# Designs tried in a protein design run: peptides against a protein of PDB entry 5A53. Part 30

Target 1, 230 residues: chain A of PDB entry 5A53
Amino acid sequence: LVENVKQALFIPGQSCNKNLHDIMVDLSALKKPDMKRFNRKNDIHPFEDMSPLEFFSEKNDCSLMVLMTSSKKRKNNMTFIRTFGYKIYDMIELMVADNFKLLSDFKKLTFTVGLKPMFTFQGAAFDTHPVYKQIKSLFLDFFRGESTDLQDVAGLQHVISMTIQGDFQDGEPLPNVLFRVYKLKSYKSDQGGKRLPRIELVEIGPRLDFKIGRIHTPSPDMVTEAHKKP

## One batch from the design tools (peptide; aimed at target 1 E3 D141)

Design b2_p12_8 (made by RFdiffusion4)
Pose (drawn by RFdiffusion4):
Structure b2_p12_8 (pose): chain A 225 residues (1-189, 195-230), chain P 12 residues (1-12)
Amino acid sequence: LVENVKQALFIPGQSCNKNLHDIMVDLSALKKPDMKRFNRKNDIHPFEDMSPLEFFSEKNDCSLMVLMTSSKKRKNNMTFIRTFGYKIYDMIELMVADNFKLLSDFKKLTFTVGLKPMFTFQGAAFDTHPVYKQIKSLFLDFFRGESTDLQDVAGLQHVISMTIQGDFQDGEPLPNVLFRVYKLKSYKSRLPRIELVEIGPRLDFKIGRIHTPSPDMVTEAHKKP
Amino acid sequence: SSFDDLVPRSKL
């Protein structure tokens, strides 16, 4: 009954550069094998015209898309896009801060591609705040991959950690979201003692513009059997 | 589960 794994399409925008491309490559690796990359630049402006994104979603059968864009106003801009029936469901701009680390900045460890990641979300706002609820929903939908009734404990290899940069009060600017990836190590104490090693990429997301779905589309996308 | 409810469908 459940759908196939959602496919991701990474799309360099007209203003995409090498540094932003490196971020795409390393982040796209976490999506393997359910990922495609475009090599050319495309003149796409999602908050002016959504038509090209819907077109690419249909022709490439990708319900998850990431546009790469950079200007001084919006530097290292990663626009995450989800579609329903090849129409836009929601969009959010996540801009990467300059303190980012790539896979090259971390010791390369053995890594089995295609395993179900673990998730940990730190921050009460992930459950109550509309903006951060969308981000939690986005990254769960984006990287969870295959849904299954069966889990091999040996397959529990890495965790995707997302942390809000401190608590905040209403009216203040929205804190950044800290994207971290760790590999698990376990030791004997039955329950094991767990330690973590960072493998990257390390990304601090600055929150930009947001598009939300209509009630009608929410009804269809979240319809229950 | 609660986490499944966060995931929108992509197909009609």

Design b2_p12_8_s1 (made by RFdiffusion4, then SolubleMPNN; from b2_p12_8, 6 letters changed)
Fold by OpenDDE base, seed 3:
Structure b2_p12_8_s1 (fold): chain B 230 residues (1-230), chain A 12 residues (1-12)
Amino acid sequence: as target 1 above (230 residues)
Amino acid sequence: SEEDDLIPRTEK
């Protein structure tokens, strides 16, 4: 069974800067080898015209896209786009807060390319609130794919943690989503002559706090088509 | 297929 792994395309927008470029490089490293990056800036405004993104989706055979833009109102903005049949399915703006950490800020650890991460979600809203449900679905789709087999569990090397920053009520601004990446380290402790395996989580980066921006939701017809298992 | 890094020019 050829796992139809979704390919991701990272696109620097016209307003992409060095910080966004570095964030793009570090985040996209988690999607290797199923990732492409454009080297040139592209003047794309997804919420005004989606046609360029649909074109890129088809030409590059990528059903996942991330557009990197920055403005005074939307600083360090990562627009995540999913397509179905090379048509826009959904979009969400996730703005990276200034307190971000890059991979270079952490101890360099060896990492096997192509292994699927385990996800942990903290916050009830990931299962109840439509926006956080979309975020959960997006990240699972982006990094884990649709199917997991037993071999993926045996090859577990890292954990992606997503936490909703605090409680909120209806009508209040949506709290940020805290994105953290950890590597599983196995240690043999020589305590008392019995070698007990100890597993520790070590943060490896990047560290990103996402502020939620604009959202495009799929049409009911597209939802029905996307859920039709072939 | 070569990576298309260009926005298609709308042929007029």
Scores: peptide ipSAE 0.022, ipTM 0.562, DockQ to the pose 0.029
OpenDDE base, seeds 1, 2, 4, 5: peptide ipSAE 0.008, 0.008, 0.008, 0.010; ipTM 0.446, 0.458, 0.466, 0.589

Design b2_p12_8_s2 (made by RFdiffusion4, then SolubleMPNN; from b2_p12_8, 5 letters changed)
Fold by OpenDDE base, seed 2:
Structure b2_p12_8_s2 (fold): chain B 230 residues (1-230), chain A 12 residues (1-12)
Amino acid sequence: as target 1 above (230 residues)
Amino acid sequence: SAEDDLIPKTKL
């Protein structure tokens, strides 16, 4: 089975600033080699007109896109887009909080390009709440693609942790999603001549707290078609 | 190419 690895396209919007650019660089580094980045700013407003994104999806053969925009209302906004048949499937705005950390803020660790991360999700809402289910689906799709073989465990280098920041009730603002990236570091502990394998999680970045913004949900027809395995 | 990074001015 040829693994259909979804390609990602990172697009700086017209309002893309230095912080967003740096975040884009660092987050996209985790998607290598299956990632393209535009260097030019594009004036795209996906919740007003989706056509430019559909055009880029088709032109670049990318079913994943991330638009980087910033405004007073939507500071450090990463719009995550998925396409199916080069048509918009879903979109979600995830605004990066100002407490973000870049890869440069952590101990530089080398990683193998193309290794799939393991995901951990903390918060029941990832399985029950429509928005958090979409976020879970998006991030799994973004970094793992459609098929995870057991061979991915042998290559386990990274853990991506996604945590819902606290409890919430109906009608309350949706808590942020805490995005954390760890590297698995194996140590040989020499205790009394027995080398016990010790595994430690080392945060490598980026560290992103995502505030949830606007959402576009897929049409029922597109859901049905997107789940049809050929 | 660097031209591939821009929305065409003509609405398709």
Scores: peptide ipSAE 0.112, ipTM 0.756, DockQ to the pose 0.028
OpenDDE base, seeds 1, 3, 4, 5: peptide ipSAE 0.021, 0.022, 0.026, 0.010; ipTM 0.537, 0.516, 0.597, 0.509

Design b2_p12_8_s3 (made by RFdiffusion4, then SolubleMPNN; from b2_p12_8, 7 letters changed)
Fold by OpenDDE base, seed 2:
Structure b2_p12_8_s3 (fold): chain B 230 residues (1-230), chain A 12 residues (1-12)
Amino acid sequence: as target 1 above (230 residues)
Amino acid sequence: SAEDDLIPKTEK
């Protein structure tokens, strides 16, 4: 089965700033080669009119989109969009907190383009809470595509860790999702002539704390259609 | 605001 790798389109919105641009560049680098970036700002307001995104989805053959916008209310906002049949499936706003770190803030490590990350999710809500379930689904879909092959383990070079920042109760704001990227570094320890493999996780960036914003959930009909295997 | 209704809340 040829893995249907979903293509991502990164779109700078009209309010995209330098920080968001840098974040976009760094995050999109993890999606290479299955990524396109627009260089021009586009005036798109997905929660007001989704039609421009559907147009871009179709024209670019991208089922994943990320819109970069920033305002006083929604600073460093990354709107993640998924489409099915070039129609909007779901959307979620993830605002990057000011404490973000870029790839340049970490030790430069060699990275092989096209290798799939391993994901780790910390927080029970990723499996139980609808919003965090969507986030989990989104990021898995974004970086792994529809199929996971055992061959992916052989090529494991990096881990994406997503952590819900603390516990929350009903009626409280949803905690941020902490996005971290690590590279697996293998060391040979020479102890008494026996080489023991040592694996260390080295953070490589970007480091992003996502504040959850607005969400659009798919219609039940679209969920059914999207899960139909051809 | 209508926009605030789109912000996920924990179901009470």
Scores: peptide ipSAE 0.039, ipTM 0.663, DockQ to the pose 0.030
OpenDDE base, seeds 1, 3, 4, 5: peptide ipSAE 0.010, 0.036, 0.037, 0.028; ipTM 0.529, 0.653, 0.641, 0.584; seed 3 fails the geometry check

Design b2_p12_8_s4 (made by RFdiffusion4, then SolubleMPNN; from b2_p12_8, 6 letters changed)
Fold by OpenDDE base, seed 2:
Structure b2_p12_8_s4 (fold): chain B 230 residues (1-230), chain A 12 residues (1-12)
Amino acid sequence: as target 1 above (230 residues)
Amino acid sequence: SEEDDLIAKTKL
């Protein structure tokens, strides 16, 4: 089964600012060609009413959505939404810390559009803690889809690194997730007539530190349906 | 698209 690549819709909320717009542009560039962006602000409050997002999911045939909002309480908030059958599956608020870097802050590197990134996850909680498991699942789903063919290794240009910022105990605030994007650069080093392949990781951006906000978890029924192979 | 933005606004 060739899995249909999940399409993403980026939605500016009413409180979307210039910084969020720039972040949206840069992050969405990594999802090309499987991405749509709205240019107009939409007054959407997904934790109060999900129906507008379900409508957008269906109307745009997008099972992934990102709502860009900002407030004093939730500054630079990216709400990541997944749908199944155009119904809300899960949601998570990821607030971008002020130390973010845009693609313009890095050396411009050309990349082939549509190549799937490799992911690296740093932190045991990505496999054990429900919230970080959801984040891992979300980002894998967002950029890879469900199937990774080994053939994708031959086209590997990008590495997305996600790191949990430090250890935490029960009842403590969840550490930020450090989102980093690298390009693989191959160099030929001519040392003594032997070409040694050298691979370097070069950060290309965006650089985002995500503070975790509100979460909507999928219903058990939707989990079962979403994992059913057609 | 710009059309999607319009349709979005008419139903919200």
Scores: peptide ipSAE 0.029, ipTM 0.637, DockQ to the pose 0.028
OpenDDE base, seeds 1, 3, 4, 5: peptide ipSAE 0.026, 0.025, 0.026, 0.027; ipTM 0.643, 0.597, 0.615, 0.631

## One batch from the design tools (peptide; aimed at target 1 R82 T83 F84 H227)

Design b2_p13_3 (made by RFdiffusion4)
Pose (drawn by RFdiffusion4):
Structure b2_p13_3 (pose): chain A 225 residues (1-189, 195-230), chain P 13 residues (1-13)
Amino acid sequence: LVENVKQALFIPGQSCNKNLHDIMVDLSALKKPDMKRFNRKNDIHPFEDMSPLEFFSEKNDCSLMVLMTSSKKRKNNMTFIRTFGYKIYDMIELMVADNFKLLSDFKKLTFTVGLKPMFTFQGAAFDTHPVYKQIKSLFLDFFRGESTDLQDVAGLQHVISMTIQGDFQDGEPLPNVLFRVYKLKSYKSRLPRIELVEIGPRLDFKIGRIHTPSPDMVTEAHKKP
Amino acid sequence: DENEDLIVRSFPL
C-alpha cells in the first residue's frame, strides 16, 4: 500500500557556483541511491514561477527537489521543494552559513550506502512551531528512504541530527538549524554503550522564505486509506 | 505512527 521511495532531484540554479555545488554533491550522497543530479544551470525562480519545478518533477518522476542558488542577499541558498501529483506541496529556503564542512574535512570511514538513517531532533519548537514542524517533516520525508517492517540491528549505521541553535522567544529572528551526521560506534556494558563520530557534511541552515500548501492539497496528500 | 503523519504522499491513493 505504501508508495515507492521518494526520489530527489538536485538542480543547479543560474547563480550556482562550485562551493555550493560541493555542498550539493556531499548532501546528495546521503540520498543515494534515490537521487539524480542535473549538471547544467537552469533559470528557476520558485517564488516567482513554480511551473518549471512542476515540469521537472513530472518528467523525472522526482517528488523531492533541491534548487541551488546564490546571491549576496541569499548566499548558498538551498530551496527544498516537495510535490504532490507533480504539483508544488511546500517550499522552504535553507541558506548554508560560511562555517560549513564538507566530507573532505572529516576522516573517511567505511560507509555502507543505502542504509536507513536514524534521526534525532533537538528542540521543542520542532513539535510546536509551524516553521520548524515543516523542517522536521521535510527532512524526515527526504532522507528516511525505504519503509520496512524488518530492521537489522547491524544496519543501524549512522544518525542524522538536527538541532535548533538555542531556545528563543516569539518575535525574535528564527534560530538556525544545525545539520550534523554521525557514525555509530557501540561497546559492551543487554544494551551497548553508544559513541558517535562525525562524518559530515556539517551544515548550519539559515531559514528563508516559505511556501505552504492549501487545505485542499493537505487533505489529498494526507488522505487515509 | 506520529512520524507517518509527517509524511507527504507523492500521489493520490

Design b2_p13_3_s1 (made by RFdiffusion4, then SolubleMPNN; from b2_p13_3, 4 letters changed)
Fold by OpenDDE base, seed 2:
Structure b2_p13_3_s1 (fold): chain B 230 residues (1-230), chain A 13 residues (1-13)
Amino acid sequence: as target 1 above (230 residues)
Amino acid sequence: SSEEDLIVRSKPL
């Protein structure tokens, strides 16, 4: 049994500002059509009380949520939440650095809504380090879309690149994750009467550098249940 | 680990 495409709910928190709203709009555009967005601010503190998020998950049938908050300590904070059976599975705070770029900062390219992006992960820690493994899992899950058996390369329009910004040692602050979105652009080069197909990656945005914040991890039992295959 | 191992269900079976 293939599970239905996970729906995402974007929630502006009480401290949501214009920049976060713009980031929310742009990031949520990549999740269309499988996205809902609240227009009203909601006073939610997920690391203090998770119950409002569980309620919203169930009420909206959204197993993915993104809470947009900002404070002096946690500026431009996107809390990514997943639910299992409408209960909190995991959470991670990803704070967008001030150097962000919006879709408006790039050449507007037409894209087909609902196409599954290809992911690329740069950094060994995505496979070894628990936090980066969670980030990898989260983003793969968030943008999985429809399970099309047809990895029709012809349908591949988007590449999402996630890069760990530099090396780090145990006990050091976790490097930022560089989130980049590219469109595959096919060109026909006319070289000597032979049209050679050229594929270029064109950055389309948003460009986000994520600083890692607080994390909630599932219980071992929830992990077991969430990984059960029919 | 396959990318499939990183995929979690949203609902019980």
Scores: peptide ipSAE 0.565, ipTM 0.928, DockQ to the pose 0.776
OpenDDE base, seeds 1, 3, 4, 5: peptide ipSAE 0.520, 0.550, 0.026, 0.472; ipTM 0.912, 0.922, 0.637, 0.899

Design b2_p13_3_s2 (made by RFdiffusion4, then SolubleMPNN; from b2_p13_3, 5 letters changed)
Fold by OpenDDE base, seed 3:
Structure b2_p13_3_s2 (fold): chain B 230 residues (1-230), chain A 13 residues (1-13)
Amino acid sequence: as target 1 above (230 residues)
Amino acid sequence: SEEDELIVRSKPL
């Protein structure tokens, strides 16, 4: 049984401001057409009570959710939530640093909606450290899109790069994750009368540096159920 | 694949 494409729900929290709204719009554009967005602010505190998110997951048939909140302690906070059977599977707070860039800060390029991005992960901790493994899993799952058999190179349009900002040791604060989005641009170079194909990566945005916040992890039983293959 | 291990179902089987 092939599972349907996971739908994402973007939720403005009560403390959502213009900057967070703009970030939400730009990030959600990468998830089109498999995205819903609420226009109204909702008072949700997922680390205090998860029940409103479970209700929204079921009511909207969305197994991916992003809650947009901001406070003095957790500025520009994007809480990423996954559900299993409309119950909370995992949550992670990713706070956007003030140096963010919106799509409007880059040269507007036309792109096809619904194409699956290629991911690149830089940093050994994405394969070894439980928090960065969760981040890797989350973003791969979030942007997986439709499983098309012909992931031919001809269909590759976007590259999403995720980089751990520097080295760290056990017990040290977790470095930020640098989120970058590139478009593959094909050029014909005119070198000596021969037109050679050239491919370049052009940054298209958004540009986000994520500070890691609070995390909720699933129970071992829920992990086992969620990884069952037919 | 390594990717298949990182992807979780959203609903029970």
Scores: peptide ipSAE 0.518, ipTM 0.909, DockQ to the pose 0.839
OpenDDE base, seeds 1, 2, 4, 5: peptide ipSAE 0.505, 0.518, 0.505, 0.511; ipTM 0.907, 0.911, 0.907, 0.908; seed 2 fails the geometry check

Design b2_p13_3_s3 (made by RFdiffusion4, then SolubleMPNN; from b2_p13_3, 4 letters changed)
Fold by OpenDDE base, seed 2:
Structure b2_p13_3_s3 (fold): chain B 230 residues (1-230), chain A 13 residues (1-13)
Amino acid sequence: as target 1 above (230 residues)
Amino acid sequence: SEEEELIVRSKPL
């Protein structure tokens, strides 16, 4: 039994600003058609009370949520939330650095809505470190889309690259995760009368450098239940 | 795939 495509709900928090709104719009565009956005600010503090998010998850049938908040301590903060049975499964704060680029900063390329991106992960910690494993899991889950049997290369439109920014040791601050989105551009090059297919990756945005904030992890029991296969 | 193992269900079975 393949579970239905997870729906994402984007929620402006009370402290949501214009930059966060623009980031929300651009990131949520990659999740179309499987996303909803609230137009109104909601006063939600998920690390203090998760109940409003659980309510929104159930009411909107969205197992993915992104809360947009900003403060001096947590500027441009995107709290990514997943639910299991409309209960909080995990949460992670990802703060967008000020060097972000919007879709408008790139050459507008038409893309088909609903195509599953290919992910690339750069950094060994994505496979070993629990926080980066959660990030990897989150983004793979967030953008999973419809289970297509054949990822026909013909259906590959987007590459999402996630890179850990540099090496780190135990006890050091976790490096940022560099989020980059590329479109595969196929063109025919004419070389000596032979049209060779050429594929180029063109950055399309948004460009986001995520600083890692607070994390909530599921209980072992919830992990077990969420990983049950039919 | 290893990536599929990172995907969690949103609802109980």
Scores: peptide ipSAE 0.550, ipTM 0.929, DockQ to the pose 0.865
OpenDDE base, seeds 1, 3, 4, 5: peptide ipSAE 0.536, 0.548, 0.541, 0.539; ipTM 0.925, 0.928, 0.926, 0.927

Design b2_p13_3_s4 (made by RFdiffusion4, then SolubleMPNN; from b2_p13_3, 5 letters changed)
Fold by OpenDDE base, seed 1:
Structure b2_p13_3_s4 (fold): chain B 230 residues (1-230), chain A 13 residues (1-13)
Amino acid sequence: as target 1 above (230 residues)
Amino acid sequence: SEDDDLIVKSKPL
């Protein structure tokens, strides 16, 4: 089975700034080689008109898109878009908090391009709450794709951790999602004359705290079509 | 840089 690895397109919006550009570069590095990035700003407002994104999806053969915009109301906004048949499936705004860390803020560790990350999700709402279920689905789809071959476990070098920041009740603002990236580092521990393999998780970045913004949910018909196995 | 090879131009509408 040829893994149909979904391609991602990173798009700087008209309001894209240096911080968003740097975040875009670092996050897109985790999607190599299955990533394209525009070098020009595009004036796109996805919650007003989705047609430019559908056009870019088709013309670049990318079913994943990330639009980088910033305003007073939506600072450091990453709009994640998925398409099905080059039509908008879903969208979510994830605003990066000002406490972000870039790859340059961590000890540079070499990584192999093309190895799929393992995901960990912390918070029951990732399985129960509609918005967090969409976030979970999006990030799994973005970085892992559809097929987990056993070979993906043998090539494990990265862990992406996603944590809901605290408990919340109905009617409360949705807590942020804490995005963290770790590298598995194997050590030979010399304890008591037996070399035991020790694995440590080392944070490598980027470190992003996502505030949840606007959401577009798929139509029931598109959900049915997208879940049809060929 | 390795990042330069992945940079594409925006296609106009």
Scores: peptide ipSAE 0.026, ipTM 0.620, DockQ to the pose 0.031
OpenDDE base, seeds 2, 3, 4, 5: peptide ipSAE 0.025, 0.022, 0.010, 0.021; ipTM 0.625, 0.602, 0.552, 0.602

Design b2_p13_4 (made by RFdiffusion4)
Pose (drawn by RFdiffusion4):
Structure b2_p13_4 (pose): chain A 225 residues (1-189, 195-230), chain P 13 residues (1-13)
Amino acid sequence: LVENVKQALFIPGQSCNKNLHDIMVDLSALKKPDMKRFNRKNDIHPFEDMSPLEFFSEKNDCSLMVLMTSSKKRKNNMTFIRTFGYKIYDMIELMVADNFKLLSDFKKLTFTVGLKPMFTFQGAAFDTHPVYKQIKSLFLDFFRGESTDLQDVAGLQHVISMTIQGDFQDGEPLPNVLFRVYKLKSYKSRLPRIELVEIGPRLDFKIGRIHTPSPDMVTEAHKKP
Amino acid sequence: TKYFYMTPEEMLS
């Protein structure tokens, strides 16, 4: 009954550069094998015209898309896009801060591609705040991959950690979201003692513009059997 | 093709 794994399409925008491309490559690796990369630049402006994104979603059968854009106003801009029936469901701009680390900045460890990641979300706003609820929903939908009734404990290899940069009060600017990836190590104490090693990429997301779905589309996308 | 969305509680279950 459940759908196939959602495919991701990474799209360099007209203003995409090498540094932003490196971020795309390393993040896209976490999506393997359910990922495609475009090599050319495309003149796409999602908050002016959504038509090209819907076109690429249909012709490439990708319900998840990431546009790469950079200007001084919006530097290292990663626009995350989800579609339903090849129409836009929601969009959010996540801009990467300059303190980012790539896979090259971390010791390369053995890594089995295609395993179901673990998730940990730190921050009460992930459950109550509309903006952060969308981000939690986005990254769960984006990276969880295959849904299954069976889990091999030996397959529990890495965790995707997302942390809000401190608590905040209403009216203040929205804190950044801290994207971290760790590999698990377990030791004997039955329950094991767990330690973590960072493998990257390390990304601090600054929150930009947001597009939300209409109630009609939410009804169809979240319809229950 | 339609890919239906789950709630965070469903996805984490």

Design b2_p13_4_s1 (made by RFdiffusion4, then SolubleMPNN; from b2_p13_4, 8 letters changed)
Fold by OpenDDE base, seed 3:
Structure b2_p13_4_s1 (fold): chain B 230 residues (1-230), chain A 13 residues (1-13)
Amino acid sequence: as target 1 above (230 residues)
Amino acid sequence: MIHRILSPEELLS
């Protein structure tokens, strides 16, 4: 079964400001061409009423959504939503720390739009802890792109790195997730008259530190249905 | 279109 690429919808909330808008633009650029952005603010509170998001999912045929909101309690909040059958599957609030960097803060590099990024995850909790497992699943799903048969090394240009900031024990607050984006730069080094091929990772942005907020998880029945192979 | 939610293992394949 060849499934079409999942489309993402970026939604400015009523409290969306310039900084959040800039973050939205930069992050959504990584999802091109499989991305839509609303240019108008929408008054949506997904943890109070999910019905508006389900409506948007169906009307725009987007199974991925990101809501941009900001308050004193939840500053620079990106709520990531996934749907199954246009019904809410899971949600997670990821608040961007103030030390964020935009694409404009890095050297502009040319890149091909639509190539699938490689992911690296640093921290054992990405495989063992339910919240970090959800984050890992979310980002892999979000940036999966087209299923290309030959992941030819020639088609690899981006690496997305996600790191859990420090160790934690049960009952402690969950550490932030450090989100970094790199481009593979190929160049010939001139060492001793010999031109050797060299590959380096160059950070291209955005640079985001995510603080974990509220989470919605699917019911066991929804999990079963969402994982069923036709 | 309705898309499945894939496991991490399926997403890495």
Scores: peptide ipSAE 0.463, ipTM 0.932, DockQ to the pose 0.816
OpenDDE base, seeds 1, 2, 4, 5: peptide ipSAE 0.458, 0.430, 0.426, 0.441; ipTM 0.927, 0.912, 0.911, 0.921

Design b2_p13_4_s2 (made by RFdiffusion4, then SolubleMPNN; from b2_p13_4, 8 letters changed)
Fold by OpenDDE base, seed 1:
Structure b2_p13_4_s2 (fold): chain B 230 residues (1-230), chain A 13 residues (1-13)
Amino acid sequence: as target 1 above (230 residues)
Amino acid sequence: MIYRLESVEELLS
């Protein structure tokens, strides 16, 4: 089965700082080996001019991109971009709150490169609200790619949990999305002579709280074309 | 200035 796994490109913007760099390193580790990283800053403003991103998409053959920028208004901003046919499909700004935790803040656990995560989504809005639907679609597309049920089970190593932080009403600011990563730890429990397999979830990081920023949605025509190709 | 990568880079902290 030819897995057409989407490739990701991580781009430090002109305003990228040490914190964003560290976050980029940790998050991109989950995308290995299907990840490229620029080591030099690029002056890109995606909501003003998308042409540089389309250029990078084509030249690097990456349909997923993450731009790291920071300003007073948009601190620790990760702009997630998807392309279709090397043209911008959608974009979303996700700003990382200051309370983030890196992989180094957690107990070091063995991690196998190339295994795909299972996802859990907490919050009804992930299925009903347009913005959260886009976030759900984005992260599933970003990390899971094409897989069979057998591959998913055989390769189950970690779980990515995404939670909407609280309830909200129409017209209110959108709550943050809490991003958490857990490793499945299996061990034999000696309870009552029946060695039942016990599975525990251990947080491994990174821990990111995403504040939602600006969004670019695809045209109806692009949506139709994108769904024609599995 | 626009930079292009030709290969997957190793993660360095």
Scores: peptide ipSAE 0.013, ipTM 0.502, DockQ to the pose 0.035
OpenDDE base, seeds 2, 3, 4, 5: peptide ipSAE 0.007, 0.000, 0.007, 0.005; ipTM 0.379, 0.386, 0.384, 0.373; seed 2 fails the geometry check

